# Designs tried in a protein design run: peptides against a protein of PDB entry 3NZW. Part 24

Target 1, 212 residues: chain A of PDB entry 3NZW
Amino acid sequence: TTTLAFRFQGGIIVAVDSRATAGNWVASQTVKKVIEINPFLLGTMAGGAADCQFWETWLGSQCRLHELREKERISVAAASKILSNLVYQYKGAGLSMGTMICGYTRKEGPTIYYVDSDGTRLKGDIFCVGSGQTFAYGVLDSNYKWDLSVEDALYLGKRSILAAAHRDAYSGGSVNLYHVTEDGWIYHGNHDVGELFWKVKEEEGSFNNVIG
Target 2, 222 residues: chain B of PDB entry 3NZW
Amino acid sequence: QFNPYGDNGGTILGIAGEDFAVLAGDTRNITDYSINSRYEPKVFDCGDNIVMSANGFAADGDALVKRFKNSVKWYHFDHNDKKLSINSAARNIQHLLYGKRFFPYYVHTIIAGLDEDGKGAVYSFDPVGSYEREQCRAGGAAASLIMPFLDNQVNFKNQYEPGTNGKVKKPLKYLSVEEVIKLVRDSFTSATERHIQVGDGLEILIVTKDGVRKEFYELKRD

## One batch from the design tools (peptide; made by RFdiffusion4, then SolubleMPNN)

Design b1_p11_5_s1 (from b1_p11_5, 7 letters changed)
Fold by OpenDDE base, seed 5:
Structure b1_p11_5_s1 (fold): chain B 212 residues (1-212), chain C 222 residues (1-222), chain A 11 residues (1-11)
Amino acid sequence: as target 1 above (212 residues)
Amino acid sequence: as target 2 above (222 residues)
Amino acid sequence: GPAPATQEWWL
């Protein structure tokens, strides 16, 4: 898996691959590693598929309950804290989760929290999470600026996942791309890595380690 | 060291069509190299136009299917005989599986039916309850032999329109029930040839708006 | 370990 999220002047970009594996077996190339908790809040998945899917779905339910009780959308801080508290209670039980909770509230603005099964909870502007995270960071960190245009930011997110898909055997399939703004998240499509790779190679003159 | 799990072999396969879905399984049940039964059905009609199979350790599979059938029964009691939707069934099965997260059911679970729009639906589960809706999925002993075939023949992977220099993929389209049955039969026939844990018989459950139909075909018995 | 067909999925 490779997931990433970063804040910039235009909000948040979230980009993820779609491969699931079971050892050397490619279990799926079409996994949805972003959960759409509500129109303003996203969760990303890395680690055990069942652990992530089960508990992030549970988190969605808790967020909805908050909205019903408080008559207000849950904050990104509170949503991430609920998940963090849960996994911390299971510490040592063998859960495997690396997640980012990304969203917008009027109170917080665009916000990203990293939460993992070790109980770590971090607020930040840039995170890459998964087996391919270092490959994504290599591209993302080299090109990141706060002042990126929305177009450039979307491309950078997509391009960083593509780099990871190229180098990490456990990442691939497609890139799912999101832009989070004050009006909520916008889905920017599913980009098959097989097609995207050749397009990017041609347009950039990159990936010269591959002949084609 | 105590091993609580067995492996009873077999293979299952689900394919969704436009207005139908199929879930198929062989009828061989084995332990190691011994055939326990040549006809032990492992695909079940669970009511509400939902078919289910949990392939792997048969004791776990049977337990899971029984629990789900009970869940359907209680759903009717609690919700005035409302039909359980396939997506709700999938969520319920996730909870059944994940409820044993630390001593999992040793099974690959597939369900098939129609979604609320009347479209064919197949859901597959890992042993601990992650699930996805897919157009097709193979599970069990010969899944690694069948799944690549399904990628090519159901999802048209690596197929391109002639004369386009690989620029235009073969368009995705639904398969007819006849085409799906052919693919299922070819899949199991091929798997039987190459895997000792697959054979004897093939049972196919076909779900349509009119209900569940069963078809049976002989496989090699060697 | 578990058979490939019954292995947990990882992301």
Scores: peptide ipSAE 0.455, ipTM 0.802, DockQ to the pose 0.801; fails the geometry check
Fold by OpenDDE base, seed 4:
Structure b1_p11_5_s1 (fold): chain B 212 residues (1-212), chain C 222 residues (1-222), chain A 11 residues (1-11)
Amino acid sequence: as target 1 above (212 residues)
Amino acid sequence: as target 2 above (222 residues)
Amino acid sequence: GPAPATQEWWL
C-alpha cells in the first residue's frame, strides 16, 4: 500500500493506490483504501485490510452518532481520537492499521491526523503511509510547496503514488485521488497505473529506467 | 502440535453479469491426499436470492453458512420479512467473520446475488472479513490458476484493440449467462487438470430475478 | 497459532 495526504493553500490532497496482497499473491487491484466517513471527512487505509475496513467503518458510525447527539459535525481531532483510543485498547492484540483522518471543519480548517495501531496519533501537514511511503515521499518532498495550485497539487499526489506503484511491489492497480476543501471532499477519479505510467513517462520524459 | 484447522480443498468461482450472478464450486472434498467425497456441495442458496460459499476448512465453512442463514432468518423476524439486500448481507458476513478476528474462520467466502437495481453482484471476503464487490472472483485451492484467467476473460485484462499499438484497451462489457457458464466450465476443467484438490463435479448456482437455478456438470474423477 | 493457507489481505 501507498497512501498520502498533504495540506496546501487549496486544502488537502489525498491519494492512494488500490492493491491488496496476500504474501506474493495480488489479491485485488481495485480495493478502496479511502473511506468516505462524511462529506467533509476521509479515512485512509494501510495494513490489514479487515482491520482497517472494519474499524474505519465503525469510526464512521461513531462520527454519525456524534452528529446526531450534538447536532454538529465531529471535529477531525475528535474523530481521530476516537480511532486512536480504540486501537490503543487493542494494543498487543495484533491489529495492523496505518490511517490518516483527513477533513475540514469550520473550527479547525483543513486538518490531517495520522493514527496507527501502535497508538500513535500525530497532527501534521504531510504524511505518506504504507510499504511504498518512502517512494512517495521522494517525489512529494521534492516538489511540495504550500502555494501549489489545486491542479498542481492533484498532479503531485497522483504522481507520488505512481512513483510508489512503480517501485513498491505491494502497491499498484490504480490511483484514487481526492481534494478536500471547506465545501467537502471532491473525488478526482480512478487512474489506472498501467495507463498513467506511460502517459506520465511521455509527458515528463521520466521513468527512463523503463524502455517503451 | 495440535492444528485446529483442516483443509478440505476445492475451488469456488463467482461471476456477475448484467442481470444475473453465478457462484460455482466443485464437489470434491479432500483431506490431505484422500478424497472424502466426490459429491459434497459447498455452494448454498441462503434465501432472499443470495447464494454463498465459504471454501477452505469445511467445518468452518459450514458453520459460517449456517450462521448466515440464521442471520437471514432473524433479519426477517426483526424487520417484518424485509428482503435482505446483497450489500447488507455482505456487511453482515463481515461482522460474522471479524467477530472471530483472533481465531478466524479458515475460509475464502464468496456470495452472489442481485443488487437493489437488479444488477449482478459478487462479493468476496478474506478470512477476517475484509470484503469487496467485484465482477469476478476465484477462491480456494485453484484460485491462483483461475483468477488470472478471469482477469483476462471477464475483465479483458491485457487485451487491446488491434492496430492501436496497445494504446486502446478492449472495452468492458457484460457477458451473457451462456458465456459465463462456458468460462466457469473451462475454468474448472482446466483447474482439475492441474490441481489434485479440484475435480469430481461442478455445481453452478445462477441467480436471476426469477430465483436460483442449479446446474451440474461432471468433472474428472481422478 | 497456525496460519491457514487462506491468507488475510494486506494493504
Scores: peptide ipSAE 0.463, ipTM 0.808, DockQ to the pose 0.538; fails the geometry check
Fold by OpenDDE base, seed 3:
Structure b1_p11_5_s1 (fold): chain B 212 residues (1-212), chain C 222 residues (1-222), chain A 11 residues (1-11)
Amino acid sequence: as target 1 above (212 residues)
Amino acid sequence: as target 2 above (222 residues)
Amino acid sequence: GPAPATQEWWL
């Protein structure tokens, strides 16, 4: 898996691959690694598929309950804390989760929290999470700036996942791309890596390690 | 050391069509190299136009299916005989599986039915309850033999329009029930030839708006 | 416990 999220002047970009594996077996190329918790809040998934899917879905329920009880959308801080508290209770039990909780509230603005099954909870502007995270960071860090246009930011997110999909055997399938603003998240499509790779290679003159 | 798990072999396969879905399984049950049964059905009609199979360790599979059937019953009791939707069934099964996260059911679970729009639906589960809706999925012993075939023949992977120099993919289209049945039969006959844990019989459950029907075909009994 | 023959999915 490779997931990433970063803040920039235009909000948050979230980009993820879609491959699931079972050892050397490619279990799926079409897994949704983003949970749409609410129109303003996303969760990303890396690690055990069931752990992530189950508990982030559960998190969604908790977030909805918060909204019903408090008559206000849950903060990104609180949502991430709920998940963090949950996984911390299971610490040592063998959960495997690397997640980013990304969203917008009026109180917080665009916000990203990293939460993992080790009990780590971090607020930050840039995270890459998964087996391909270092590959994504290589591209993301090299091109990131706060003042990116929305178009450039979307491309950078997509391009970073593509780099990881290229180098990480456990990442691939497609890129699912999101832009989070004050108006909520916007889905920017599913981009098949098989097609995207060649397009990017041609347009950029990149990936010269592969002969077309 | 006590090993609570066995492996009873077999293979299952789900394919979703436009207005139907199929879930097929062989009827061979084995332990190690011994055939326990040549006809032990592993694909079940669970009611509400949902068919289910949990392939791997048969004891776990049977337990899971029984629990799900019971869940369907209670759903009716609690919701005035409301039909359980396939997506809700999938969520329920996730909870059944994940409820044993630390002592999992040793099974690959597939359910098939129709979604709320009447379109064919196949959901596949890992042993601990991750799930995905797919057009097709093979599970069990010969899944590695069948799944790539399904990728090619159902989802038209690696197929391109002639004369396009590989630039235009073969367009996706739904398969007819007859085409799907052919693919299922070819899948299982081929798997039977190459895998000792697959054979004897093939039972196919076909889900349509009119209900569930069953088809049976003989496989090699070697 | 023993690993199941069917492996869990990883992301």
Scores: peptide ipSAE 0.461, ipTM 0.812, DockQ to the pose 0.536; fails the geometry check
Fold by OpenDDE base, seed 1:
Structure b1_p11_5_s1 (fold): chain B 212 residues (1-212), chain C 222 residues (1-222), chain A 11 residues (1-11)
Amino acid sequence: as target 1 above (212 residues)
Amino acid sequence: as target 2 above (222 residues)
Amino acid sequence: GPAPATQEWWL
């Protein structure tokens, strides 16, 4: 898996691959690694597929309950804390989760929290999570600026996942891309890595390690 | 050391069509190299136009299917005989599987039916309850032999339009029930040739708006 | 440990 999220002047970009594996077996190329908790809040998935899918779905229910009880959307801080507290209760039981909770509230603005099954909870501007994270960071860190245009930011997110999909055997399939703004998240499509790779290579003149 | 798990072999396969879905399984049940049964059905009609198979360790599979059938029954009691939708069934099965997260059912679960729009639906589950809706899925002993074939023949992977120099993919389209049945039969006959845990018989459950139909075909018995 | 008939999916 490779997931990433970063804050910039235009909000938050979230980009993820779609491969699931079982050892050397490619289990799926089409897994949805982003949960749409509400129109303003996203969760990303890395680690055990069932652990992530089950508990982030549960998190969605908790967030909805908060909204019903408090007549207000849950904060990104509170949502991430709920998940963090939950996985911490299972510490040592063998859960495997690496997640980012990304969202927008008027109180917080655009916000990203990293939460993992070790109990780590971090607020930050840039995270890459998964087996391909270092490959994604290589591209992302080299090109990141706060002042990126929305177009450039979307491309950078997509391009970083593509780099990871190329180098990490456990990442691939497609890139799912999101832009989070004050008006909520916008889905920016599913981009098949097989097609995207050649397009990017041609347009950039990159990936010269591959002849064609 | 006590090993609580066995492996009873077998293979299952689900394919969704436009207005139908199929779930197929061989009828061989084995332990190691010994055939326990040449006809032990592992694909079940669970009611509400949902068919289910949990392939791997048969004791776990049977337990899971039984629990799901019971869940369907209670759903009717609690919700005035409302039909359980396939997506709700999938969520329920996730909870059944994940409820044993720390002592999993050693099974690959597939369900098939129609979604609320009448479109064919196949859902597959890992042992601990991650699930995905797909057009096709193979599970069990020969899944590694069949799944690549399904990728090619159902999802048209690595197929391109002639004369395009590999630039235009073969377009996705739904397969007819006849085409699907043919693919299922070819899959299982091929798997039987190359895997000792697959054979004897093939049972196919076909789900349409009119209900569940069963077909049976002989496989090699060697 | 027990040999699983199938494996868990990882992301």
Scores: peptide ipSAE 0.458, ipTM 0.797, DockQ to the pose 0.573; fails the geometry check

Design b1_p11_5_s2 (from b1_p11_5, 6 letters changed)
Fold by OpenDDE base, seed 1:
Structure b1_p11_5_s2 (fold): chain B 212 residues (1-212), chain C 222 residues (1-222), chain A 11 residues (1-11)
Amino acid sequence: as target 1 above (212 residues)
Amino acid sequence: as target 2 above (222 residues)
Amino acid sequence: GFAPATQEWWL
């Protein structure tokens, strides 16, 4: 898996691959690694598929309950804390989760929290999470700036996942891309890595290690 | 060292069509190299136009299917005989599987039916309850032999339009029930040739708006 | 070895 999220002047970009594996077996190429918790809040998935899917779905329910009880959307801080507290209760039980909770509230603005099954909870501007994270960071860090246009930011997110999909055997399938603003998240499509790779190679003149 | 799990072999396969879905399984039940049964069905009609198979360790599979059937029954009691939708069934099965997260059912679970729009639906589960809706899935012993074939023949992977120099993919289209049955039969006959845990018989459950139909075909018994 | 289908999926 490779997931990433970063804050910039235009909000938050979230980009993820779609491969699931079972050892050397490619279990799926079409897994949804982003949960749409509400129109303003996203969760990303890395680690055990069942752990992530089950508990982030549960998180969604908790967030909805908060909204019903408090008549206000849950904060990104509170949502991430709920998940963090939950996984902490299972510390040592063998859960495997690397998640990012990304969202926008009027109080917080665009916000990203990293939460993992080790009990780590971090607020930050840039995270890459998964087996391909280092590959994604290589591209993302080299091109990131706060003042990116929305178009450039979307491309950078997509391009970073593509780099990881290229180098990480456990990442691939497609890139799912999101842009989070004050008006909520916007889905920017599913981009098949096979097609995207050749497109990017042609347009950038990159990936010259591959003979076309 | 005590191993609580057995492996009873077998293979299952689900394919969703436009207005139907199929779930197929061989009828061989094996332990190691010994055939326990040449006809032990592992694909079940669970009611509400949902068919289910949990392939791997048969004891776990049977237990899971039984629990799901019971869940369907209780759903009817609690909700005035409301039909359980396939997506709700999938969520319920996730909870059944994940409820044993730390001592999993050693099975690959597939369900098939129709979604609320009447479209064919196949859901597959890992042993601990991650699930995905897909157009096709193979599970069990020969899954590694069949799944690539399904990728090619159902999802048209690595197929391109002639004369396009590999630039235009073959378009996705739904397969007819007849085409799906042919693919299922070819999959299992091929798997039987190359895997000792697959054979004897093939049972196919076909789900349509009219209900569940069952077909049976002989496989090699060697 | 365990069949791939009976193994936990990882993301």
Scores: peptide ipSAE 0.457, ipTM 0.797, DockQ to the pose 0.897; fails the geometry check
Fold by OpenDDE base, seed 5:
Structure b1_p11_5_s2 (fold): chain B 212 residues (1-212), chain C 222 residues (1-222), chain A 11 residues (1-11)
Amino acid sequence: as target 1 above (212 residues)
Amino acid sequence: as target 2 above (222 residues)
Amino acid sequence: GFAPATQEWWL
């Protein structure tokens, strides 16, 4: 898996691959590694598929309950804390989760929290999570700046996942791309790595380690 | 140390069509190298036009299916005989599986039916309850033999339009029920030739708006 | 202990 999220002047970009594995077996090339918790809040998935899918769905229910009780959307801080507290209670039980909770509230603005099954909870501007994270960081860190246009930011997110898909055997399939703004998240499509790779190579003159 | 799990072999396969879905399984039940039964059905009609199979350790599979059937009954009691949708069924099965996260059911679970728009639907699960809706999935002993075939013949992977220099992929389209049945039969006959835990009989459940139909075909009995 | 013959999915 390779997932990433970063803040910039235009909000948040979230990009993820879609491969699931069982050892050397490619279990799926089409897994959704982003859960749409509500129109303003996203969760990303890395680690055990069931652990992430189950508990992030549960998180969605807790966020909805908050909204019903408080008559206001939950903050990104509070949502991430609920998940963090839960996984910490299961510490040592064998959960495997590397997640990012990404959202936009009027109180917080665009916000990203990293939460993992070790009990770590971090607020930050840039995170890459998964077996391909170092490959994604290589591209993302080299090109990131706060003042990216929305178009450039979307491309950078997509391009960083592509780099990881190229080098990490456990990442691939397609890139799912999101842009989070004050008005909520916008899905920017599913981009098959097989097609995207050749397009990017031709347009950039990159990936010269591959002949074609 | 005590091993609480067995492996009863077998293989299952789901394919979704436009207005139908198919879930098929062989009828062989085996322990190690001994055939326990040549006809032990493992694909079940669970009501509400939902068919289900949980392949692997048969005791776990049977327990899971029984729990799901019971869940369907309670759903009707609690919701004035409302039909359980296939997506809600998938969520329910996730909870059944994940409820045993620390002592999992040793099964690959597949369900098939129609979604709320009347389109064919197949959902597959790992042992601990991750799930995905797909056009096709093979599970069980011969899944590694069948799944690549389905990638090619259902999802048209690695197929391109002639004369396009590989630039245009073969377009995705739904298969007819006849085409799907053919693929299922070819999959299982091929798997039977190469895997000792697959054979004897093939039972296919076809879900349409008119209900569940069953078909049976003989497989090699070696 | 837990000796899965059927493997869970990883992301």
Scores: peptide ipSAE 0.459, ipTM 0.804, DockQ to the pose 0.514; fails the geometry check
Fold by OpenDDE base, seed 3:
Structure b1_p11_5_s2 (fold): chain B 212 residues (1-212), chain C 222 residues (1-222), chain A 11 residues (1-11)
Amino acid sequence: as target 1 above (212 residues)
Amino acid sequence: as target 2 above (222 residues)
Amino acid sequence: GFAPATQEWWL
């Protein structure tokens, strides 16, 4: 898996691959590694598929309950804390989760929290999470600027996942791309890595380690 | 050391069509190299036009299916005989599986039915309850033999339009029930040839708006 | 814990 999220002047970009594996077996190329918790809040998934899917779905329910009880959308801080507290209770039980809770509230603005099953909870501007995270960071860190246009930011997110999909055997399938603004998240499509790779290679003159 | 799990072999396969879904399984049950049964059905009609199979350790599979059937029953009690949708069934099964996260059911679960729009649906689960809706999925002993075939023949992977120099993918289209049945039969006959844990019989459950029908075909009894 | 005969999915 490779997931990433970053803040920039235009909000948040979230990009993820779609491969699931079981050892050396490619279990799926079409897994949804982003949960749409609410129109303003996303969760990303890395680690055990069931752990992430189950608990982030559960998180969605908790976030909805918060809204019903408090008559206000849950903060990104609170949502991430709920998940963090939950996984912390299971510390040592063998959960495997690397998540990013990304969203917008009027109070917080665009916000990203990293939460993992080790009990780590971090607020930050840039995270890459998964087996391919280092590959994604290589591209993302090299090109990231706060002042990126929305178009450039979307491309950078997509391009970073593509780099990871290329180098990480456990990442691939497609890139799912999101842009989060004050108006909520916008899905920017599913981009098959096979097609995207060749397109990017041609347009950029990159990936020269592969002969066409 | 005590091993609570067995492996009863077998293989299952789900394929979703436009207005139907198929879930098939062989009827061989084995332990190690011994055939326990040549006819032990592992694909079940669970009501509400949902068919289910949990392949791997048969004891766990049977337990899971029974629990799900009970869930369907209770759903009817609690919701005035409302039909359980396939997506809700999938969520329920996730909870059943994940409820044993730390002592998992040793099974690959597939369900098939129709979604709320009447389109064929196949959901597959890992042992601990991650799930995905797919057009096709193979599970069990010969899954590694069948799944790539399904990728090619159902999802048209690595197929391109002739004369396009590989630039235009073969367009996705739904398969007819007849085409699906052919693929299922070819899958299982081929798997039977190459895998000792697959054989004896093939039971296919076909879900349509009119209900569930069953077809049976003989496989090699080797 | 015991590993099931079928592998869990990893992301």
Scores: peptide ipSAE 0.459, ipTM 0.811, DockQ to the pose 0.511; fails the geometry check
Fold by OpenDDE base, seed 4:
Structure b1_p11_5_s2 (fold): chain B 212 residues (1-212), chain C 222 residues (1-222), chain A 11 residues (1-11)
Amino acid sequence: as target 1 above (212 residues)
Amino acid sequence: as target 2 above (222 residues)
Amino acid sequence: GFAPATQEWWL
């Protein structure tokens, strides 16, 4: 898996691959690694598929309960804290989760929290999570600027996942791309890695390690 | 060291059509190299037009299916005989599986039915309850032999329109029930030839708006 | 230990 999220002047970009594996077996090429918790809040999935899917769905329920009780959308800080507290209670039990909780509230603005099953909870501007994270960071860090246009930011997110998909055997399938703004998240499509690779190679003159 | 799990082999496969879905399984039950039964059905009609199979360790599979059937029953009691939707069934099964997260059911679970729009639906689960809706999925012993075939024949992976120099993918289309049954039969006959844990019989459950139909075909009994 | 034939999915 490779997931990433970063803040920029235009909000948050979230990009993830779609491959699931069971050892050397490609279990799926079409897994949804982003949970749409609410129109303003996303969760990303890396690690055990069931752990992530189950507990992030549970998180969604907790966020909805918050909204019903408090008559206000849950903050990104609070949502991430709920998940962090949960996984901390299971510390040592063998959960495997690497997640980013990404969202926008009026109080916080665009916000990203990293939460993992080790009990780590971090607020930050840039995170890459998964087996391909270092490959994604290589591209993302090299091109990241706060002042990116929305178009450039979307491309950078997509391009970073593509780099990881190319080098990490456990990442691939497609890129699912999101843009989070004050108006909520916007889905920017599913981009097949095979098609995307050749397109990017041609347009950039990159990936010269591959001969067409 | 004590191993609490067995492996009873077998293979299952689900394919969703436009207005139908199929879930098929062989009827061989095996332990190690000994055939326990040549006819032990592992695909079940669970009511509400939902068919289910949990393939792997048969004891765990049977337990899971029984629990799900019971869940369907209680759902009716609690909700005035409301039909359980396939998506709700999938969520329920996730909870059944994940409820044993630290001592999992040693099974690959597939369910098939119709979604609320009347479209064919197949859901697959890992042993601990991650799930995905797909057009097709193979599970069990010969899944690695069948799944690539389904990728090619159901999802038309690596197929291109003739005369386009490989630039235009073969368009996705729904398969007829007859085409699906043919693919299922070809899958299982092929798997039987190459995997000792697959054979004897093939039971196919076909879900349509009119209910569940069963078909049976002989497989090699070697 | 045993290697399970049916394995959990990883992301």
Scores: peptide ipSAE 0.462, ipTM 0.809, DockQ to the pose 0.597; fails the geometry check

